# Peptides against a protein of PDB entry 4HTP, part 56

Target 1, 231 residues: chain A of PDB entry 4HTP
Amino acid sequence: SQTVASHVPFADLCSTLERIQKSKGRAEKIRHFREFLDSWRKFHDALHKNHKDVTDSFYPAMRLILPQLERERMAYGIKETMLAKLYIELLNLPRDGKDALKLLNYRTPTGTHGDAGDFAMIAYFVLKPRCLQKGSLTIQQVNDLLDSIASNNSAKRKDLIKKSLLQLITQSSALEQKWLIRMIIKDLKLGVSQQTIFSVFHNDAAELHNVTTDLEKVCRQLHDPSVGLSD

## One batch from the design tools (peptide; aimed at target 1 T16 K42)

Design b2_p26_4_s2 (made by RFdiffusion4, then SolubleMPNN; from b2_p26_4, 14 letters changed)
Fold by OpenDDE base, seed 5:
Structure b2_p26_4_s2 (fold): chain B 231 residues (1-231), chain A 26 residues (1-26)
Amino acid sequence: as target 1 above (231 residues)
Amino acid sequence: EEEEERKEEEELRKRFEEKIKEIEAK
């Protein structure tokens, strides 16, 4: 069955996240998230107009926005050092070169952008002049690849992990990769709390999540903002 | 910067609207 996530470009989620991050005020951050969510819900209604009982929900996006709450997907086994080495190899960066050293020593301030300790931001600047300007992946495809990574990590198949990572990287812009890295590391740095994200999604979302700890159930049961838990 | 942000928001909205229209036309 078709899902909303199969139609929404990953780039559109990343652009939304970028706007949220850049916004200084809580109200502006909330607005950007709400606009994306409202568009998603409208598309869901259109896509599933003739289908009453669908399992499709905002979950594919929500699990990327709140990756620390992921419980379905197992650990990736990926750290910044692994990604640094992968990028050096993929981009054919000189090992003793400036960009390779920036990636490997991401915790040390290089004095340029003040992004010490933010590997994703350092990677962004290295990638920007070297990668595609526009990605081609949908949210569903990104989740499928992340599922593959987690599964192969559990199976200790490092070669297949690398294959899935390469597919993600080669089909993504620098901006998309910045956010993908943050999703994998589980730190988006949006400047909004989990509570705020839940409150915008649905008034009962935080409560339901506190009880169930199941993000998919939260997204599915509270898909309609007008229908509460007591209904 | 604010103008660029507004343009990006509008483009996102338009993409969703276009996809909705495509579905409704089927």
Scores: peptide ipSAE 0.328, ipTM 0.840, DockQ to the pose 0.798
OpenDDE base, seeds 1, 2, 3, 4: peptide ipSAE 0.322, 0.308, 0.321, 0.317; ipTM 0.837, 0.831, 0.838, 0.836; seed 4 fails the geometry check

Design b2_p26_4_s3 (made by RFdiffusion4, then SolubleMPNN; from b2_p26_4, 15 letters changed)
Fold by OpenDDE base, seed 2:
Structure b2_p26_4_s3 (fold): chain B 231 residues (1-231), chain A 26 residues (1-26)
Amino acid sequence: as target 1 above (231 residues)
Amino acid sequence: SEEEEREEQEKLKEEFEEKIKKIEEE
């Protein structure tokens, strides 16, 4: 079945997240999220114009925006140290080189940017001169790869985990990888609360999530902002 | 029509791509 997520570039989500992160005020952060959400809903209406009662929703994006609320996908089993080693290998970085050491010692302040402890930002600067300028993945493809990682982690298939990670990395820009890392680590650092995200999505979203703890159910039942829980 | 639906979908896809491009230029 056709989904909105199968058409939306992952880069668009990452760009939106970048704008949200860079925005200083709550109002600006909300605006950027709302614009993305409105575009998504518009695309949904167009894509499903002739089809009623579809199960498609904002869930594929929402689970990446609020990765700490993920309950469907099992644990990735991925830590910063694993990613560091993978990047060193993939980028053929000298092990004793500055960039390799930055990735391995990401918690130690080595630079002026104040990015100590933020592995994703450190990775971004290492990747920027070395990676594709534009990624090719859709939100659906990213979720499929993340599902694969989680499934293979549960099955203890380390080689298949590496394969999926390599696919994510090789088909993503440095900016997309920064956000992908944050999604995997489950810390986006947006400066916006979960409650704010829910409030923008739907007035009843926070309440429904508090009761169900099911992010997909929240996205499906409250897909239309004009239709409440009591309707 | 199926053709009109396809055109609308393509237009929306282009809008996403344009948004991406604008951010990359910022």
Scores: peptide ipSAE 0.081, ipTM 0.712, DockQ to the pose 0.042
OpenDDE base, seeds 1, 3, 4, 5: peptide ipSAE 0.072, 0.030, 0.046, 0.027; ipTM 0.609, 0.607, 0.597, 0.618

Design b2_p26_4_s4 (made by RFdiffusion4, then SolubleMPNN; from b2_p26_4, 17 letters changed)
Fold by OpenDDE base, seed 5:
Structure b2_p26_4_s4 (fold): chain B 231 residues (1-231), chain A 26 residues (1-26)
Amino acid sequence: as target 1 above (231 residues)
Amino acid sequence: EEKEEEEEWKKLKERFEKKIAEIEKL
């Protein structure tokens, strides 16, 4: 069955996350998230107009926005050092070169942007002049590749993990890769709390999540903002 | 910067609206 996530470019989620991150005020951050969510719900209603009782929900996006709450997907087994080595190899960076050293020593301030300890931001600046300007992946495809990574990590298939990572990287812009890295590391640095994200999604979302700890159930049961838990 | 962000949102919104319109015509 068709899902909203199969139609929404990953780039559009990343642009929304970028807008949220850049916004200083809580109200502006909330507005950007709400705008994306409302557009998603409208698309869902149109896509599923003739279909009752669909299982499709905001879950494919929500699990990328709140990756620390992921319970379905197993651990990726990916750290910044692995990504650094992969980028050095993929981009054919000189090992003793400035950009390779920036990626490997991401915790050490290099004095340029104050991004010490933010591997994703360091990677962004290295990638920006070297990668595609526009990605081609949907949110569904990103989740499928992340599922593959987690499954192959569990199976100790390092070669297949690398293959899926290469597919993600080669089909993504520098901005998309910045956010993808943050999703994998499970730190988006949005400047909004989990509670705020849930409150914007649905008034009962935080409560339902506290009881169930199941993000998919939260997204599915509270898909309609006008229908509460008591209804 | 605010203008660039507003233009990005406008483009995103237009993409969603276009896709919705395509589905509604089916």
Scores: peptide ipSAE 0.313, ipTM 0.821, DockQ to the pose 0.772
OpenDDE base, seeds 1, 2, 3, 4: peptide ipSAE 0.310, 0.306, 0.313, 0.275; ipTM 0.818, 0.817, 0.820, 0.800

Design b2_p26_5 (made by RFdiffusion4)
Pose (drawn by RFdiffusion4):
Structure b2_p26_5 (pose): chain A 221 residues (1-106, 117-231), chain P 26 residues (1-26)
Amino acid sequence: SQTVASHVPFADLCSTLERIQKSKGRAEKIRHFREFLDSWRKFHDALHKNHKDVTDSFYPAMRLILPQLERERMAYGIKETMLAKLYIELLNLPRDGKDALKLLNYGDFAMIAYFVLKPRCLQKGSLTIQQVNDLLDSIASNNSAKRKDLIKKSLLQLITQSSALEQKWLIRMIIKDLKLGVSQQTIFSVFHNDAAELHNVTTDLEKVCRQLHDPSVGLSD
Amino acid sequence: DFDEYEEEMQEKLDERINELEEEREE
């Protein structure tokens, strides 16, 4: 019943992505990712130490790291133009004000929002990766259910409980373009030698994470 | 910079493992 994702602050995933994006070279981008992946695997073993048929995996984090491969969740129905309106309303921004104009007159949207949010209020987030995933699930379902009000509420929960950095990266997860500077093939190859292959045949991110959870155990086994 | 980041990640990992051990002892 328990998951690694319920114990990991979304902030730690975001700080990892930030360092990856900031790194100039491939080797450094890989090193930051590997460290998070390796810690996730160590904690997985400690958490599920004496457990039986464990289905937990790196999927809750991997689906955020490779969001363009997201298949379980339906479309979010979220445009950058409506996030601008949501922030203007939420932050009580005067429309003639400098911050409101930056959002309205839209180095992607996530960065603009980052610069707007950085000097403001909350500096330390509280959400875990699991809670972020649960809320993204509600947003995707409510888009399918045509409930734009419940989408606003769920997105408000995500935004108001998160730091500027988390929000920058959350936006990018919703738009599905992280701009990390490291390819999907590279990310899969760091995770597992066989991961790129398994994803080609299955197009299933959770299956790849679960089946190839152990790096020393290949597809042949 | 990276060494400090790696040390911080390991410290967070150890804290979570210690919390599990304390819960099991209770």

Design b2_p26_5_s1 (made by RFdiffusion4, then SolubleMPNN; from b2_p26_5, 13 letters changed)
Fold by OpenDDE base, seed 5:
Formats: C-alpha cells, structure tokens, sequence
Structure b2_p26_5_s1 (fold): chain B 231 residues (1-231), chain A 26 residues (1-26)
C-alpha cells in the first residue's frame, strides 16, 4: 500500500532533527518540527485525496522521533560496542588505529570536540570522510530494516541482523547514520521534551498516549489537528 | 555538500506537494 513514509527520504527527517538539535530556543525547535509535520500532513491529504479510510498516519516518523516509546518493535539487541566493531570491520579500520580506538573507547574524552560519551557523534566524524554523501533510503525502508533487525534478534539470527545493518549503513550518509544510531540507542538528544513533541502534534496527544501507551493509535486518531478526542 | 543535498531533497518534496495540491484543485 502507498504510504507517505514510502515517499519521504530518511535524509529529510534527519535534516529536520539536525536543525532541531542545533536550535537554541524552544520556539525555533518547535518551528522546525512543525514545518516537517505540516509538510507531512499536506502530502498525506494529497496522496490520499480519493481514499477516506486509510490507516496511514505520522506513526512511521513519530516512532523514530520518540524511539523510547516504541512498543510494537521488539528490542534490537544492539549496543554501542557492537556498532563500533561493525564499523571497524566495514570501514577496514586498523584495530590499533586512532579511529578504531575512538569508536571502542567512546566514553573516554580523547577528542577535541568534547563529544565524550556520545557514540553517534564520534561515529559521525569517523564516517564523514568515508561514507557516501547522498543517502537513498525512505522512512518506510528504514523502518522495514529496523523491523528486520528486531525480528532477527528475537530469532537469534546474527547473520541476518548484520545484513540489515549493512543495508542501512551503505545507503546512508554520515549524518543520517548519526541519527540512525541515536534512534537505535533510543536517545536523540533533541533538547525538547516528549510533551513538547506531543503538544505540537496535537493538543490531546499527550493525554491519549498516557491512557493507551500506543503511539500508532495516537497518530491515527489524532491525525487531524482540528479534530479532538471529544469531537 | 551534504547540506546542499538535504536542501535539494527538501525542495523536491515541497515541489511535489505543491504539484499534487494543484492537481486536486483542477
């Protein structure tokens, strides 16, 4: 079935997240999120103009923006140490080299950028000179690959997990991988609260989520910002 | 270069949205 997520590049979401992170003020952070959300809703209306009863919603994006609220997808079984080892292998980094050691010892303040403890930022700087400049994945494709990782983790299929991770990495820019890592680790460091994200999405979103704990239901039922729960 | 690519994709998405909106008005 045709979804908005199948048409939106993952790079566009990552660009929005990067703008939010770099913005200092709450108002600017909200503006960047609202602009992305409004564009999504407009595209949804245009894409589904002849179909009134669609299950499509903002959920594919929302579950990546608020990954700590994910309840549908099982655990990835991926930690920073696993990603470090994978990058060392994929990039053919010398094991005793500076970049390999930075990835493995990401908690130690060895860098000039003060990014100690943020694995995603350390990975970004290692990847920047080595990765493709253009990503090719859509939001739907990213979610499909993440679903595959979670399913294969449950099934203890390590080889298939590696295959899906390779697809994510080889089709993503360094910046997209920075955000992908943060989504997998479930810490985006946006500088905005969950409540703020919900309030921008819909006035009743926080309340509905508190009751249902179902992010997909929140996105479907409150797709229209003008229609409330009591409406 | 990466920033330019992001802007290009965002512009393409915005253009596609506008084109679809225009077709709906016809």
Amino acid sequence: as target 1 above (231 residues)
Amino acid sequence: MFEEYRKEREEKLEKKIKELEEKEKE
Scores: peptide ipSAE 0.033, ipTM 0.523, DockQ to the pose 0.203
OpenDDE base, seeds 1, 2, 3, 4: peptide ipSAE 0.031, 0.075, 0.031, 0.063; ipTM 0.530, 0.549, 0.527, 0.547; seeds 1, 2, 3, 4 fail the geometry check

Design b2_p26_5_s2 (made by RFdiffusion4, then SolubleMPNN; from b2_p26_5, 14 letters changed)
Fold by OpenDDE base, seed 4:
Structure b2_p26_5_s2 (fold): chain B 231 residues (1-231), chain A 26 residues (1-26)
Amino acid sequence: as target 1 above (231 residues)
Amino acid sequence: SFEEYRKEREERLEKKIKELEEEEKK
């Protein structure tokens, strides 16, 4: 079945997240999220115009925005050190070079940007001059690759994990990779709370999530902002 | 601008919707 996520570029989500992060005020952060959500819902209605009973929802995006609430896929088994080594290999960075050392020692303030401890930001600056300006992945494809990583981690298939990571990296811009890293590490640093995200999504979302702890169920049952839990 | 971003997104979505509708008519 066709999903909204199969049509939405991952770049669009990343651009939205970047705007949210750069926004100083809560209201502006909320606005950027709301606009993305509204666009998603509008596209959903158009895509499923002739289909009344669809299971498609905002879940594919929501699970990337709130990765700490992911319960469907198992752990990735990926840490910053693994990513650092992978990038050094993939980009053929000199091991004793400045960029390799920045990635490996991301916790040490070695850069002028003050991004110590934020691996994704360190990676972004290393990747920016070396990566494509625009990625080609959809949200669905990103989720499929992340599912593959989690599954292969559970199965202890390290080579297949690397393969999926390489597919993600080679088909993503530096900005997309920054956010992808944060999704994998489960820390987006948006400056907006989970409660705020739920409140913008649906008035009853926080309550339903507190009861069910099922993000997909929240997204499906509360897909329509006008239909509440009591309806 | 923020408005430009929204406009660009809407235009892309509308274009994609139109393409899908044309494919369904085929």
Scores: peptide ipSAE 0.071, ipTM 0.610, DockQ to the pose 0.754
OpenDDE base, seeds 1, 2, 3, 5: peptide ipSAE 0.023, 0.037, 0.026, 0.024; ipTM 0.517, 0.535, 0.568, 0.517; seed 2 fails the geometry check

Design b2_p26_5_s3 (made by RFdiffusion4, then SolubleMPNN; from b2_p26_5, 9 letters changed)
Fold by OpenDDE base, seed 5:
Structure b2_p26_5_s3 (fold): chain B 231 residues (1-231), chain A 26 residues (1-26)
Amino acid sequence: as target 1 above (231 residues)
Amino acid sequence: SFEEYRQEVEEKLEERIEELEEEEEE
């Protein structure tokens, strides 16, 4: 069955996250998230107009926005040092070069941007002149590749993990890779709380999540903002 | 496409913000 996530470009989610991060005020951050969510809900209604009982929900996006709440997908086994080595290899960076050293020593401030300790931001600047301007992946495809990584990590298949990572990297812009890294590391740095994200999604979302700890159930049961838990 | 729905939402929100800004200036 067709899902909303199979039609939404990963680039659109990343652009929304970038707008949220750049916004200083809480109200502006909320606005950008609400715009994306409303677009998703409208598209869902149009896509499923002839099908009343669908399991499709905002879950594929929500699990990327709140990756620390992921419970279905197992650990990736990926750290910043692994990504640094992969990028050095993939981009054929000189090992003693400035960019390779920036990636490996991401915790040490080496530049004017003050991005010390934010590997994703350091990677962004290295990738920007070297990668595609626009990615081609959907949210569904990103989740499928992340599922593959987690499964292969559990199975100790390092070669297959590398294959899935290469597919993600080669089909993504520098901006998309910045956000993908943050999703894998489980730190988006949006400047909004989990409570705020839930409150914008649905008034009862925080309560339902506190009881169930199941993000998919929250997204499915509270898909309609006008239908509460008591209804 | 999803982009069409995104554009529609953005346009409606921009209109609503403009209306609210006009009401605050009165």
Scores: peptide ipSAE 0.311, ipTM 0.674, DockQ to the pose 0.062
OpenDDE base, seeds 1, 2, 3, 4: peptide ipSAE 0.049, 0.258, 0.125, 0.276; ipTM 0.560, 0.634, 0.613, 0.613; seeds 1, 2, 3, 4 fail the geometry check

Design b2_p26_5_s4 (made by RFdiffusion4, then SolubleMPNN; from b2_p26_5, 16 letters changed)
Fold by OpenDDE base, seed 5:
Structure b2_p26_5_s4 (fold): chain B 231 residues (1-231), chain A 26 residues (1-26)
Amino acid sequence: as target 1 above (231 residues)
Amino acid sequence: SFEEYRRERERRLEEKIEELRRKEAE
């Protein structure tokens, strides 16, 4: 069955997240999120115009925006050090070179950008001159690859984890990889609270999530912003 | 496509911003 997530480029989500992060005011951050959400809902209505009973929802995007609330997918088993080593290998960086050392020692201030401790930003600057300008992955494909990583981590299949990571990396821009890293590490640094994200999605979203702790259920039941829990 | 919906919304927003700028300059 066709889903909205199978049609939405991962690049579009990343561009939205980048705009949110760069915005200084709460109102502007909310505006960027709302615009993405509204576009998603409109596309959903168009895609499913002749289908009444669909399970499709904003969940595929929401679980990437609020990765700390993920309950369906098991742990990735991926840390910054593993990613650093993978990038050094994939990009064929000299092990004693400046860029390799930046990735391995990401917590130490080595540059003028003040990005110490943010591995995703360090990786971004290393990747920017070396990666594709535009990625090719959809949100659905990203989630499928992340599911594969989690499943293979549980099964202790390290080679298959590496394979899925390579697919993510080779089909993503530097900007997309910055956000992908933050999703895996579960820290997006958007500058807006979880409560704000829920409030923009639906007035009853925070309450329903507090009771159910099921992000997919929240997205399905509250898909229509005009229909409340008491309705 | 989803991109079409996004582009149309961005276009409308830009038009509105330009209109507001013209009104402030008057």
Scores: peptide ipSAE 0.337, ipTM 0.683, DockQ to the pose 0.035
OpenDDE base, seeds 1, 2, 3, 4: peptide ipSAE 0.210, 0.095, 0.140, 0.027; ipTM 0.576, 0.559, 0.599, 0.548; seed 3 fails the geometry check

Design b2_p26_6 (made by RFdiffusion4)
Pose (drawn by RFdiffusion4):
Structure b2_p26_6 (pose): chain A 221 residues (1-106, 117-231), chain P 26 residues (1-26)
Amino acid sequence: SQTVASHVPFADLCSTLERIQKSKGRAEKIRHFREFLDSWRKFHDALHKNHKDVTDSFYPAMRLILPQLERERMAYGIKETMLAKLYIELLNLPRDGKDALKLLNYGDFAMIAYFVLKPRCLQKGSLTIQQVNDLLDSIASNNSAKRKDLIKKSLLQLITQSSALEQKWLIRMIIKDLKLGVSQQTIFSVFHNDAAELHNVTTDLEKVCRQLHDPSVGLSD
Amino acid sequence: EPLNSFQELVEELEEEEEEEEEEEEE
């Protein structure tokens, strides 16, 4: 019943992605990712130490790191133009004001929102990776259910409980373009030698994370 | 570079496990 994702602050995933994006070289981008992946695996063993048929995996984090491969969630129905309106309303931004104009006259949208949010209010987030995933699930379902009001509420919960950095990375997760500077092939290869292959056949991110959870145990076994 | 909160937590758990093993050996 328990999950690694319920114990990991979304902020730690975001700080990892930030350092990855900031790194100039491939080796350094891989290093930052590998450290988070390796810690996730160590904590998985400690958490599920004496457990039986464990289905927990790196999937809750991997689906955010490779969001373009997201298949379980339907479309979010979220445009950068409406996030601008949501922030103007939420932050009580005067439309003639400098910050409101930056959002309206839209180095992607996530960065503009980052610069707007950085000097403001909350500096430390509170959400775990699991809670972020649960809320993204509500957003995707409510888009399918044509409930734009429930989408606004769920997105408000995500935004108001998160730091500027988390929000920058959450926006990129929703738009599905992280701009990390490291390819999907590279990310899969760091996770597991066979991961790129398993994903080609299955097109199933959760299956790959679960089946190839152990790096020393291959597809052949 | 500093560790993040999750990485620090994993290291603390490793230290605790090592201490338990040493006590068992003793």

Design b2_p26_6_s1 (made by RFdiffusion4, then SolubleMPNN; from b2_p26_6, 13 letters changed)
Fold by OpenDDE base, seed 5:
Structure b2_p26_6_s1 (fold): chain B 231 residues (1-231), chain A 26 residues (1-26)
Amino acid sequence: as target 1 above (231 residues)
Amino acid sequence: MELTEFQQKVEEIEKEEEKKKKELEE
């Protein structure tokens, strides 16, 4: 069955996240998230107009927006140091070069941007002049690749982890990779709380999540903003 | 603010559905 996530470019989620992050006010952050969510719900209604009892929900996006609440997917086993080494290899960066050292020593302030400790931002600036390709991945495809990474990590198949990471990287823009890194590290730095995200999604979302700790159930049961927990 | 490609697609779908609804009501 077709999912909304199979129709949403990962680039569009990343653009939304970028807008949220850059917004100074809570109201603007909420607006950008709401606009994306409303578009998702509208598309869901159109896509599933003739199909009742679909299990499709906002979950594919929500698990990327709130990656710290992921419970279905096991740990990736990926750290910043692994990503740094991968980028150095993939981009053929000189090991003693400035960009390689920035990636490896991401915690140390080396540049004018003040991005010390934010590996994703450092990676973005390294990737930006080198990654000219427009991203082609959907949210579904990103989740499939992330599922593969988690599964292969559990199976200790490092070669297959690398393969899936390469697929993500080679099909993503620098901006998309910035956000992908943050999703993998499970820290988006949006400047908006989990509670705010839930409150915008559905009035009962925080309560249901507190009881179930199941993000998929929250997204599925509270898919319709007009239907509450008591309904 | 420029709409994302996805948002543009959603707006197109909505316009088409509204058009079909009007055509059925006439």
Scores: peptide ipSAE 0.386, ipTM 0.795, DockQ to the pose 0.905
OpenDDE base, seeds 1, 2, 3, 4: peptide ipSAE 0.363, 0.354, 0.346, 0.358; ipTM 0.782, 0.776, 0.772, 0.779

Design b2_p26_6_s2 (made by RFdiffusion4, then SolubleMPNN; from b2_p26_6, 13 letters changed)
Fold by OpenDDE base, seed 3:
Structure b2_p26_6_s2 (fold): chain B 231 residues (1-231), chain A 26 residues (1-26)
Amino acid sequence: as target 1 above (231 residues)
Amino acid sequence: MEKTAFQEKVEKIEEEEEEKLKELLE
């Protein structure tokens, strides 16, 4: 069955996240998230208009926005150092070159940009002149690839992990990769709290999550913002 | 920024909903 996530470009989520990050005020951050969420819900209603019992929900997006709450996937086993080495290899960067050194030494302040310690930002600047301007992945495809990475990490299949990572990288823009890295590392740096994200999603979301710790259940049961837990 | 197919579909849905709302208010 078709899901909303199979129709939403990963680029659209990344653009939303970028807007949230760049916004200074809580109100603006909330607005950008709400706009994306409302678009998702509208599309859901249209897509599933003739289907009453669908399990489709905001979960595919929510688990990327709140990756620290992921419980379905096992650990990726991916660290910044592994990604750095992968990018150096994939982009054929000189090992002693400035860009390779930036990726490997991402924790060391090397310049005027306050990006020290943010591997995703450093990667973005390295990738921007080298990568596609537009990605081709949907949110569903990103989740499928992340599922593959987690599964193959558990199975200790390093070659298959690399394959899935290469697929993610080669089909993503520099901006999309910036956010993908942050999703994998589980630190989006949005400047908005988990509680705020839940409160915008549904008034009862924080409470239901606190009890169940099940993000999919939260997204499914509280899909309609007008229908509460007590209803 | 070129509209994505998702954005275009959402906009179309919104336009259709707005038209329906106008029809109801007329």
Scores: peptide ipSAE 0.085, ipTM 0.642, DockQ to the pose 0.327
OpenDDE base, seeds 1, 2, 4, 5: peptide ipSAE 0.066, 0.017, 0.115, 0.015; ipTM 0.624, 0.340, 0.661, 0.324; seed 4 fails the geometry check

Design b2_p26_6_s3 (made by RFdiffusion4, then SolubleMPNN; from b2_p26_6, 13 letters changed)
Fold by OpenDDE base, seed 2:
Structure b2_p26_6_s3 (fold): chain B 231 residues (1-231), chain A 26 residues (1-26)
Amino acid sequence: as target 1 above (231 residues)
Amino acid sequence: MEKTEFQKKVEEIEEEERKKEELLEE
């Protein structure tokens, strides 16, 4: 079955998240999220115009925007140190070089940017001159790869985890990788609350999530902003 | 701001659906 997520470039989600993060005001942050959401709903309506009872929803995007609320996908088992080592290997960075040391010692202030402790930002600056300018992955493909990572982590298949990570990294820009890292670590640092994201998505979203703790159910049942829980 | 690739895809699919509706009304 065709999904909206199979048509949405992951780069466009990442650019939206970047805009939200860079925006200082709550209203501006909300605007950027709303624009992406509205585009998603428009595409959904057109894609599924002749189909009733579709199960497709905003869930593929929402679970990446609110990764701390993920309950379907099991733990990735990925830490910053693993990613650092992977990047050093993949980029063929000298182990004693400045960039390798930045990745490994990401918690220590290096005096360059106020990014101490933010591995994703440190990785971004290392990756920017070395990676593709534009990624090729859709949101669906990113979720499929993340599902693979979680499944293989549960199965203790480390080699397959590395394979999926390599696919994500090699097909993503530096900006996309910054956000992907934050999704895996489950901290986007958007500067907007979960409550605000839910309120923009649907007026009843926070309430339904509080009762069900099921993000997919929230996205499916409240897909139409004009249809409430009691309807 | 320059339109995202996704925004362009939205415009394209909406235009395709409009054309289909026009053909069905004929």
Scores: peptide ipSAE 0.540, ipTM 0.871, DockQ to the pose 0.616
OpenDDE base, seeds 1, 3, 4, 5: peptide ipSAE 0.522, 0.525, 0.532, 0.534; ipTM 0.864, 0.865, 0.868, 0.868; seeds 1, 3, 4, 5 fail the geometry check

Design b2_p26_6_s4 (made by RFdiffusion4, then SolubleMPNN; from b2_p26_6, 10 letters changed)
Fold by OpenDDE base, seed 2:
Structure b2_p26_6_s4 (fold): chain B 231 residues (1-231), chain A 26 residues (1-26)
Amino acid sequence: as target 1 above (231 residues)
Amino acid sequence: MPLTEFQRKVEEIEEAEREREEEELE
């Protein structure tokens, strides 16, 4: 069955997240999230117009926006140091070079940007002059690759983990990779609370999540913003 | 701001659905 996530470019989610992060006010942050969500719902309604009983929902996007609430996907087993080494290898960076050292020593302030401790931002600046301008992945494809990484981590298949990571990296822009890293590390730094995201999604979302701890159930049961839990 | 690719796809699919509804009414 067709899903909305199979039609949504990952780049568009990342651009939305970037807008949210750059926005100073809570209201502006909420607006950017709402615009993306509304577009998703409109697309869902058109895509599934003749199909009443679909399991498709905002879940594929929500689990990337709130990665700390992920319960279905197992741990990735990926840390910043692993990503640093992978980028050094992939980009053929000199190991003693400035960019390699920035990635490896991401916690140490290098004085140029206030990005000390944010590996994703450091990676972004290294990647920006070296990567594709536009990625080709959909949200569905990103989730499939992340599922593969988690599954292979559980199975201790390190080579297959590397393969999936390379596919993600080679098909993504620097901006997309910044956000992908933050999704993997489970810290988006959006400047909005989980409760705010839930409240914009649906009025009952926070309550249902508190009871079920199941993000997919929240997205499915509360897909329609006009239909509450009591309905 | 320019429309995202996704926003363009939303417009396209909504237009296609309207056209199908019009054809079904004919």
Scores: peptide ipSAE 0.467, ipTM 0.833, DockQ to the pose 0.614
OpenDDE base, seeds 1, 3, 4, 5: peptide ipSAE 0.446, 0.441, 0.440, 0.452; ipTM 0.823, 0.820, 0.822, 0.826; seeds 1, 3, 5 fail the geometry check

